# Peptides against a protein of PDB entry 6J54: the designs that were tried, part 237

Target 1, 223 residues: chain A of PDB entry 6J54
Amino acid sequence: NENLFASFIAPTMMGLPIVTLIIMFPSLLFPTPKRLINNRTISIQQWLIQLTSKQMMAIHNQKGQTWSLMLMSLIMFIGSTNILGLLPHSFTPTTQLSMNLGMAIPLWSATVFTGFRYKTKTSLAHFLPQGTPALLIPMLVIIETISLFIQPVALAVRLTANITAGHLLIHLIGGATLALLNINTMTAFITFTILILLTILEFAVALIQAYVFTLLVSLYLHD
Target 2, 42 residues: chain B of PDB entry 6J54
Amino acid sequence: QFQFTGIKKYFNSYTLTGRMNCVLATYGGIALLVLYFKLRSK

## One batch from the design tools (peptide; made by RFdiffusion4, then SolubleMPNN)

Design b2_p29_5_s1 (from b2_p29_5, 23 letters changed)
Fold by OpenDDE base, seed 3:
Structure b2_p29_5_s1 (fold): chain B 223 residues (1-223), chain C 42 residues (1-42), chain A 29 residues (1-29)
Amino acid sequence: as target 1 above (223 residues)
Amino acid sequence: as target 2 above (42 residues)
Amino acid sequence: EELSLLLEALAKELAEIAKAVEELLLLLA
């Protein structure tokens, strides 16, 4: 416990980074159904996947729905890693900006290239919003081009910042609660209550950020 | 729906083709400007 | 390279803030 940011250091075992194993671990939590009537856990998982798939694919046509498998796997991956990261003394891979950029850039490029491949006219037209005054066209095209290239960065930073900020708040308030236990028990109880509420909020944020990340990728594909 | 004639038919911000042509014209203009300054500095 | 330098600078500043908070917590404890 040298500093508050020690939990964000990439874990190593015997000098070898074990980040790869941690990233692959959530896949073990989602086994494939083997029975007609599965247990409650798998049934809930399948139900959630079905609902999210239905919601996200409703905005896409037949060609866009081809991405359903990839988008669902993405939301499950990010969601599971975020939830697992809230466990005490755990490492959250999504707090690493490199990981999120590694996911955002290929997915963004895939959606952009898919758009240019199948909807070339529409994709090029998106650099100019409809109804733009003629005098603002050149400047707005440049701004929209810059906006396009900021999308993968914003996508990665949003996820990283939200998860990292939440973890920092939990650690800070948790540390304050422990410090106040020896000073004022009543104040420590209030701080502890805030910590519980914050933890519940972070569980929600973990799921929301996974959904927003996948949704934005889906929206870029739809455009 | 607007009916455009002349050059406005190809360069407008309302039709899909017009918007595409405006974008291409903007990129082409920027490319020509960059090329001009690069050749002038050389 | 510029982004990496900015991130490193930000990380150092945050680490200093974290140390200050830890010192305050130790004083309160």
Scores: peptide ipSAE 0.016, ipTM 0.625, DockQ to the pose 0.018
Fold by OpenDDE base, seed 2:
Structure b2_p29_5_s1 (fold): chain B 223 residues (1-223), chain C 42 residues (1-42), chain A 29 residues (1-29)
Amino acid sequence: as target 1 above (223 residues)
Amino acid sequence: as target 2 above (42 residues)
Amino acid sequence: EELSLLLEALAKELAEIAKAVEELLLLLA
């Protein structure tokens, strides 16, 4: 069972952790545009960034759109790391709960504090849903307060659990496929097909989880 | 569009101000309870 | 409400992908 979790251990080279290099590597895939008309790859990247930016910032006002750079950098980082993590024998930093908490907690706190700073009345009123019966007000306020503090944990756990579960499943099915090659070729072919389908699903999950993570942060900012 | 009078004017679950006051009252009540138990133990 | 709609939209997309995968699995089985 130790080999099942080996892919989640922080990689080291010559006794030094190379996690920092792995985390920084996706940034090299997104160079800054230098020309008015760039090559096909950069143009497609900029086009996708523009589309996602317009979609995510559509729910924000002018002041909320100031967060566009931060949110877009976040989605690009998480998305690129998740996609690169699906490569064979690659380490995905977002499978580490500490990494996701390190991103979720500051962003969540920034959104909450920004809300309290600029929209104090609305932020305080958000602890009580509209139309709540008078007898349930104290209980519901407490529940909503607890819900607020669970938000950063939920963001981190959701991303970590989805990516980790996907990687584990790919590893298990891949290992089963290799084991069945010498036992039953037909069954091995079936499991290999499942592995391919699962890999395609994980590509989608990787992108969706990056988007959901960033979107929820953006939504908390919207208050 | 609800017309609230008296205490309901300040504490209601429909208006923004009313909701805010309810939240503040709840937190204030909890703080007072915690303070009461802390002072009672001493 | 907007969050719920977005989550539902994402859930629907995931469900469609899952159904497509399931259909492919059924065809290959």
Scores: peptide ipSAE 0.019, ipTM 0.643, DockQ to the pose 0.017
Fold by OpenDDE base, seed 5:
Structure b2_p29_5_s1 (fold): chain B 223 residues (1-223), chain C 42 residues (1-42), chain A 29 residues (1-29)
Amino acid sequence: as target 1 above (223 residues)
Amino acid sequence: as target 2 above (42 residues)
Amino acid sequence: EELSLLLEALAKELAEIAKAVEELLLLLA
């Protein structure tokens, strides 16, 4: 069991944490455009950012679109870190629950605080769904309050669990493939094919989780 | 729009103001209950 | 009601993405 989770331990070199370098590395993959017509890679990146920005900010008014820069930076950060984490023998910072909580809680609190500051009446009314019978009002308000506090936890756990589970499966199937090479080559080949398909699936999951994480933060901001 | 009279005008689950007041009343009631139990234990 | 509509819209978008992933997996299988 210790060997299975060894890949999730924060990497250190000579007693110094390398996590900081790993977190900053994705930022180097997305340089800021300086020309009207940039390189092919930068042009594709900017095109994708524009598409995702239009889709995510379409639900927000002009005041809500002020958060566009933060939300787009968040999705690019999470998406890039998740994809880089799928590289062989790589460490994914987003597999650490502490990191995801450190991101989710401030963002959630900021969205909730913004709602209470500028839309106090609407925000308070969200604790009671419309059309609730009078007898169920106190109980439902309590449940909705608890639900609100679970939101940042669910946001962090969802991202962490999906990425962690994917990494665990890749390691387990990979280990099984290596073990079967010395026993049955045909079975090992089948297992290896499954590993390839699973890896492709995890790439898709990595992108989806980055999108969902940012979209939910945006949804909480919309109120 | 629903026309409410009396207490239902201020406390209802159909209007925005009514829902807000219900939430505030619920929190106020819970706070008073917690305060009562804390003072009783002393 | 507005929140419920947004959640439904989100669910529909996620369902479309899931279908696209499923189609991709079927092509790879």
Scores: peptide ipSAE 0.033, ipTM 0.649, DockQ to the pose 0.019
Fold by OpenDDE base, seed 4:
Structure b2_p29_5_s1 (fold): chain B 223 residues (1-223), chain C 42 residues (1-42), chain A 29 residues (1-29)
Amino acid sequence: as target 1 above (223 residues)
Amino acid sequence: as target 2 above (42 residues)
Amino acid sequence: EELSLLLEALAKELAEIAKAVEELLLLLA
């Protein structure tokens, strides 16, 4: 069990945690464009940012579109960290529930407070679904308040669980492949093929989870 | 279109203002209930 | 209503992804 979860332990060098440097590393992959026509890499990045920005901000009004910079930075951060985490012997900060909660709770609270400040009536009305029988109003309001507080937890757990599960499966199949190399080369080849397909799937999952996380934050902002 | 009269005008589950008032009333009731039990326990 | 529509849209997208994953798993099985 220790060997299984060893990859999820925070890496340290000389007793100092390197997690801070690992978290900051993806920022180096997105340099600021300086020219009117940049190189291919920066152009593709800008195109992806514009594409995702248009998709996510299409449901928001002008006031909600003020959050476009924050949401785009969030999706790029989570997406880049998730993809980099799929590298061999790498550490993914997003597998840590503490980090995801640290991102989810402030963003969730900001969206909730923003809703209460600018759309007080609508925000308060969301605690009671339309058409609720009069006798069930108090109970349903309580349930909706509890549901509101579960939102940041669900947001963090969803990201953490999906990325962690994917990494665990990659490690398990990878370990099995290495063990089978000395036993049966044919079965090892089959497991290796599964590992490759699984890795491709996890790349997709990494991007999807980043998108879903940011989209849900945006959705909460929309109210 | 819903036409509400009396107390249903202010406390309904269909209009935005009615829903808001219901939520506020619920929170107020819970607060009063908690206060009642707190004062009763003392 | 707008929130419900967005949730439904998200649910549909997630369902499509789940179906794609299921199909991939079936191909691997």
Scores: peptide ipSAE 0.019, ipTM 0.656, DockQ to the pose 0.019

Design b2_p29_5_s2 (from b2_p29_5, 23 letters changed)
Fold by OpenDDE base, seed 5:
Structure b2_p29_5_s2 (fold): chain B 223 residues (1-223), chain C 42 residues (1-42), chain A 29 residues (1-29)
Amino acid sequence: as target 1 above (223 residues)
Amino acid sequence: as target 2 above (42 residues)
Amino acid sequence: EELSLLLRYLAELLAEIAAAFQEALLLLA
């Protein structure tokens, strides 16, 4: 049991936590362009950022587009940290529920607060779906209120669970492959193939989860 | 599209204002219930 | 064996979370 979850313990060096350094490291991988024609890698990065920005901000008005910097930085941060976490013997900060809650709760509260400040009538009306029978109004309002408070928890848990489950599965299949090398080479080859396919899937999941997290925050802002 | 009269004008699930009033009324009712039980417990 | 241990751990974790929620609900009541 201890061996399975040892990779998820916050790393320390000389008694000091190095989690802060790990969290800041992805920012170094995305330098700002300083010239008109940059390197190929930087050009591709800027192109991807522009595409994602156009896609996500298309649903927002001018006031909502002020959140573009926050949302783009969020998706780049989560995506880069998730991908870096797939490296062998690497620590993924997004596997920590505390970190994801620390991001989800403030962002969610900011979107809800912004909604109440600028769209008070619409925000309050959102707790009651249109066309509800009169007898079900009190119950449905309560359910929608509970649903609102579950949103930040769902955001954090979804990201944490998907990334953590992926890492655990890779570890288990990898361990099984190693054990089968001394028993049956053919079976070990099959499990190794599954491990490779799973690793490729986890790369995709890492990017998708970053996108979904940011998209949902954006959608909550739009509502 | 919808014409409401009386209390239905202010409390309906089809208009934006009506839905807002229903939500406020529900929260007000819950707050009063909580206050009642709190005062009763003391 | 490792998978069974993981499943057992997940089951125990879910049980603990459920118990914590129940206790929280009891405290709120």
Scores: peptide ipSAE 0.019, ipTM 0.621, DockQ to the pose 0.023
Fold by OpenDDE base, seed 3:
Structure b2_p29_5_s2 (fold): chain B 223 residues (1-223), chain C 42 residues (1-42), chain A 29 residues (1-29)
Amino acid sequence: as target 1 above (223 residues)
Amino acid sequence: as target 2 above (42 residues)
Amino acid sequence: EELSLLLRYLAELLAEIAAAFQEALLLLA
């Protein structure tokens, strides 16, 4: 079924990619509050931002808290794009590995360079865990160095794989449900129920992956 | 606190300075090995 | 180590959610 992956193709209009517009669209969903008492939607958004900000920045010192704006913007962006991607016939930019690598590599490099700049000794020491036997030091340093460079890749692939897998499952179960409607209505109802439950799960996964992505970036900054 | 003497003071896996020196020594050793093989092939 | 703990926690949460959905499916069937 070639149609299974059609939803992951970058959309174009008149031969021009509209991915840029899709990426910028979530920013319109989070308007800047203008009133002391905002409407319900903005109040809930601000409340969520404050809660997540407190949780993520609690592990950081004052210097690390300067990253609050960037981390919160990141989680809002990824979360909103993931949620919007669950809409029918929607394109999720985070299903593109290039997009996630484009976010992961700069953020990872920024955290690593920040660590080397302000905590040079600690950052270099992180290549060797404490209490390592002397004979294993050279090999472990190499492994930790490789592990460091795998971090941005793992960060991007994790997000891409989770979101893509979720979308594929929704499409597969949805297609199966549609096919079974003409064969057995009762079985189609069961698959439809599974589809609903899966969709709810994917909404949760979309938010969790956004949080995990941002949290891991934050943890790399803390280390 | 661990009291290290001699070379263990500078190269240990418990202190930050010791771990840093171990990492630098490892990278330096690798660099020297790469340099040796590069010069040998020429 | 912290990353491994986080991943395990996330895996457990996902498993619990999946189990809850399975139970819901059984109730609706």
Scores: peptide ipSAE 0.021, ipTM 0.629, DockQ to the pose 0.016
Fold by OpenDDE base, seed 2:
Structure b2_p29_5_s2 (fold): chain B 223 residues (1-223), chain C 42 residues (1-42), chain A 29 residues (1-29)
Amino acid sequence: as target 1 above (223 residues)
Amino acid sequence: as target 2 above (42 residues)
Amino acid sequence: EELSLLLRYLAELLAEIAAAFQEALLLLA
């Protein structure tokens, strides 16, 4: 069991944490364009960034579109780290709840503060859904207030739990497959097939979670 | 478009201002209750 | 909006239940 969680321990080299280098590494995979017509790799990257940017910023007005740089940086960071985390013997920083909270809390607080700063009336009104019966107003306001404070926690936990659970399943099924190779080859083949399918699913989950995290931050900004 | 008169004009769940006032009233009520219990405990 | 609709439905149900209880109390009185 200790071996299962070994992949989630922060890696160190010569007693120094190398987590910082791992976190910065995905940034090297996205160089800035230098030419009008770049190579195929950079062109595809820029195309994807433009598509995602257009999709994400379609919800916001002009003032909200100022957050495009931050949101795009966020989705690229989370997505890259999640995908790289699926590589063998790799460490995924996004499996650390502390990091995800470190991202979620400032972003959430910024969105809430921005809402209260520029749209005070609308922001306060969001604590009460439209058309609520008068008798339920006090209780509903309290519930919505609690819901607001749970948002950053939900963002962090959702990302952490999904990525961590996926990694654990891959390790468990992978270990079971190796153990079954010497016991029953046919059963090992079945478990190996499941492992492949699960790995494909985790690639999708890695991208989806990055998108959902960024999308929810964007939606909180919109509200 | 609902035309609200009286207290419903200021406290309603349909208009933006009404919703805001309801929220403020709720927080104010909670604050007063907390204050009451705090003063009563002394 | 969906929450509002749900709350309205719940409020209506509670009102109907309250009315039914009131009628039952009147029958017992």
Scores: peptide ipSAE 0.000, ipTM 0.595, DockQ to the pose 0.010
Fold by OpenDDE base, seed 4:
Structure b2_p29_5_s2 (fold): chain B 223 residues (1-223), chain C 42 residues (1-42), chain A 29 residues (1-29)
Amino acid sequence: as target 1 above (223 residues)
Amino acid sequence: as target 2 above (42 residues)
Amino acid sequence: EELSLLLRYLAELLAEIAAAFQEALLLLA
């Protein structure tokens, strides 16, 4: 039904798309630190960035750590957009597959090309798993090549599907709760409780998906 | 450590160089096959 | 019933992701 997916339509004001403004809005939540000792909000943000950066870059060498800025900006962007999308009557850009593909494909291609440029032998060797029987080498190389091209699609679809499914579920249960308010108040209270629990779950999913997306990009860079 | 002789020295699934050569050979073979069928279709 | 199935599915997914992260952290430690 159109009502179920109405919240996923790109919002417009006076015929002008405001998606660009929505995408840029999360950047305002993360101001640059100006002092050695900042307020609590900025300090917590910097601490979280440092913690995640240390955790994600631990598997990379010095050359791989050059991507730290890009990966940290990516996780903060996706995470913030996902969290903001859980607000009522909000639009989440990450629910759009086009956006996620627009993020996944360049990052994936960059990691693949970086691998071929600096580690040509290792990158080419990844198309053939170690210990493969000689008769299966051509077929397996083809399969691994196809698998490589599926990676950006899987990366984008995973994020899109999880965020979209969560939003749909919240809308469905929310709509059911409103409908039951006039029919059976007791049942409406139960559904409302489920809605609250689901909302808490979606907050966790929003952060996890942001982390998984960035982590997989990082792992592709490592390979 | 695996010691390979002959063709297995250059084309094997255990060494890094061998795996690379196998991949290149596979792509080369596919390219030649595609070229063959393209020329045959003409 | 469909909602319960969806919730169970999400719970299982989250549990699996959490377990994967825990395993990854243990491997990195």
Scores: peptide ipSAE 0.020, ipTM 0.652, DockQ to the pose 0.016

Design b2_p29_5_s3 (from b2_p29_5, 22 letters changed)
Fold by OpenDDE base, seed 3:
Structure b2_p29_5_s3 (fold): chain B 223 residues (1-223), chain C 42 residues (1-42), chain A 29 residues (1-29)
Amino acid sequence: as target 1 above (223 residues)
Amino acid sequence: as target 2 above (42 residues)
Amino acid sequence: EELSLLLEYLAKLMADIAAAVELLLLLLA
């Protein structure tokens, strides 16, 4: 249909882009705890943050654990934006490759520069895997260098592609379901069941992609 | 643990220092090649 | 028509990439 890709257009209001407001909106969903015993929503949020923080920072030393605040804020931001993007007629900022590159490139560069600053020898040595035959050393160093520069691109494209593909599938199957309602109700019911299952899957994918994005940034920091 | 002697001590794929030196040597070689072709074309 | 819409989406994606590169260049300047 004519509006198949309309959901991916950056929304504007009165000629002004409101993308900034949409990006800042998830921060309102995570209020700071003010009581000894908070409500159920905040308690669950704090528990999830504590759990994910414990898991992600377990692989890091003391200096690496300094990044805990940054990484936890990143996973909450991407996760919340992805989940909110699954709401009907909503705009998902993470479907925009420019946004994901804007997150991936600075974070990647920060991890790489941090590695070169504090672990110069180890970072340089990582361009050559241990035990490489002598004849393959020059070529492998070049490949590893190229691999390093592909990391931020892969990080951004992975998130963008997964979220965008999921949204497209939901829209296509949803549109097919609506079209089949007037043709064959039984087939429409089957398609609707697939749509429900796909929607549940996309909720999981939304969280997984946030986790994977943050985890890979964390792993690049660890290396 | 391997004990290397001579040039293998500084250029090996097993020790941390050896790997670093191999990487630096590779980059240095590439830089020299690029410089050579630039100066030759000029 | 679906192909034209897909091409339009791809063009938008390319524009987003160009914008990201431009922003990166501005940040590096």
Scores: peptide ipSAE 0.024, ipTM 0.651, DockQ to the pose 0.031
Fold by OpenDDE base, seed 2:
Structure b2_p29_5_s3 (fold): chain B 223 residues (1-223), chain C 42 residues (1-42), chain A 29 residues (1-29)
Amino acid sequence: as target 1 above (223 residues)
Amino acid sequence: as target 2 above (42 residues)
Amino acid sequence: EELSLLLEYLAKLMADIAAAVELLLLLLA
């Protein structure tokens, strides 16, 4: 029987973890531009980065745009790792909850502390939605406080759950397809078709989750 | 554009200052309750 | 065996969560 969860185990070589090398590998795919007119690949990459940067920073003021480098590096990192994780026999670091929490908690705390430092009144007022009935004020303030602390957990769990679930489904359907090849060719063809559709969906999910993660961090900064 | 007078001027859910004061009052109340229970047990 | 592996994976996730919570509590202390 195949180990369904082997792809989620941190890989080691000669007893040493190679997770660090895997995490650093995506950075090699995005070289810095050296010429005014680069080759096609680098030009497309820079164009995409510019488009996403303009879109994400459109909701921020001058001070908020200072976070552009951080947020863009985050989305590129998560996006590249997620896409590379869809390759056969590849390890996806973002399937590890510890990795995602390691990113979510510092970024969330930075946004919250920045808000309290520069916009104390607005940040405190954000715990109470406008127009709340007077009798519900204490309860709603408590709920909003709890909601604030759930944000970093929600960011990490959302990313981890989506990527992990996708990998599991691909593995399960792939295994079922192989098993059905010798039993019923027609059924195997159907499951193979589902596998292809699922793979396409996972490519989209990989990019969307990277975007949503970064967008929510940006949104918390905006508040 | 609500005109608030009295206590509603400082504690309301429509103005920025009013919302802030409500939040602070809530946290203050919770802190006082916690303090009360600690002092009562000791 | 598959159930055992699933439980091991879940245990690892729970351990990661616990470590994160502990770190958060330390930061808040």
Scores: peptide ipSAE 0.023, ipTM 0.658, DockQ to the pose 0.032
Fold by OpenDDE base, seed 4:
Structure b2_p29_5_s3 (fold): chain B 223 residues (1-223), chain C 42 residues (1-42), chain A 29 residues (1-29)
Amino acid sequence: as target 1 above (223 residues)
Amino acid sequence: as target 2 above (42 residues)
Amino acid sequence: EELSLLLEYLAKLMADIAAAVELLLLLLA
């Protein structure tokens, strides 16, 4: 069990946590454009940012579009950290629930407070769906209030669970492949093929989870 | 379009203002209930 | 127990992927 979860332990060098450096590393992958026509890498990055920005902010008004910088930075951060985490012997900070909660709770609270500040009537009305029978109003308001507080938890757990599950599966299949190399080479080849397919899937999952996380934050802002 | 009269004008589950008032009334009722039990237990 | 947890996580992952695909399809429609 210790071997299975060893990759999720926060790495340290000489007793000092390197997690801070690992978290800051993805920022180096996105340099600031300086030229009108940049190189291929920066151009692709800017294109992706513009594409995702247009898709996510299309549902927002002018006031909601002020969050575009925050949301785009968030998706790029989570996406880059998730992809980098798929490298061999790498540590993914997003597998830590504490980190994801640390991102989810402030963003969720900011969206909720923004909603209450600028759209008080609409925000309060969301605690009661339309067409609710009069007798069920108190119960439903309580349920919706509880649902609101579950949102940041669900947001963090979803990201953590998906990334962690993917890493665990890669480790398990990888370990099985190594064990089968000395027993049966044919079965080892099959498991290795599955490992490759799984790795490709996890790359997609890494991007999807980053997008879903940011999209849900954006959706909460819209509501 | 819904036409509400009387108390339903202010407390309904269809209009925005009505829903808001229902939510506020619910929170107020819960607060009063909690206050009642707190004062009763003392 | 570990296998059951893994299967549960996989099920959740598949559900999330399905939901994401559905959202993408809605965006493309």
Scores: peptide ipSAE 0.024, ipTM 0.664, DockQ to the pose 0.017
Fold by OpenDDE base, seed 5:
Structure b2_p29_5_s3 (fold): chain B 223 residues (1-223), chain C 42 residues (1-42), chain A 29 residues (1-29)
Amino acid sequence: as target 1 above (223 residues)
Amino acid sequence: as target 2 above (42 residues)
Amino acid sequence: EELSLLLEYLAKLMADIAAAVELLLLLLA
């Protein structure tokens, strides 16, 4: 019997972890262009990368644009893994909180340390909002410090929760549809329609979460 | 621009330098309190 | 059976969060 949470277990084959291969697989879907006029698929990919790069890096100065390669690779990686995870009986690495934390914490730390290294005065001033009454300064500084440390956790949990919840809903509604096929065909058809709409929504959520994750990392770098 | 005199010149919530000094003072105070309680418990 | 699996998943999730908090504390120490 298949359990509801079997799809979230890390896959192994003959005792060897296949997670490494799954993580490397999206890189094969985006080959490096070698011609001035490439294939239609590659041209669309490069066009999308250029559009997203212009939007995300518009808020950064020339020094901040050095992070463009890393941010674009991150959004392509997360987006591709999320979409591939929606395939039937597929494992999504981004549903694992350990993976998302492994990405969020180093990136967040790098942005914070970069800020303290090059813009120490501005970074320290962000712990106190402008115009705060004198009596509330110590309390607000503490709250803002706690808020800073919650940022990497919120970044990882947001991505994990959204993708995991989507997968769970698809499995639950799919199971209900199969069960209702033998009871009431009309009700099963309605449930199946909801399942299709939900699947389309999850494709959109997969792309949005990849964008939001990268955008927030970029926003932290802007500080 | 706001003109501050005395202690308010260095510790204010309106200027960048003032905000930075307030943050450093807060962290310094907390560190001293933690150190005091840690040494007292020994 | 499904409830037990859900509890195991939640326990694993909590363990991952705890490990992340521990790592954060180590970075801040």
Scores: peptide ipSAE 0.031, ipTM 0.658, DockQ to the pose 0.030

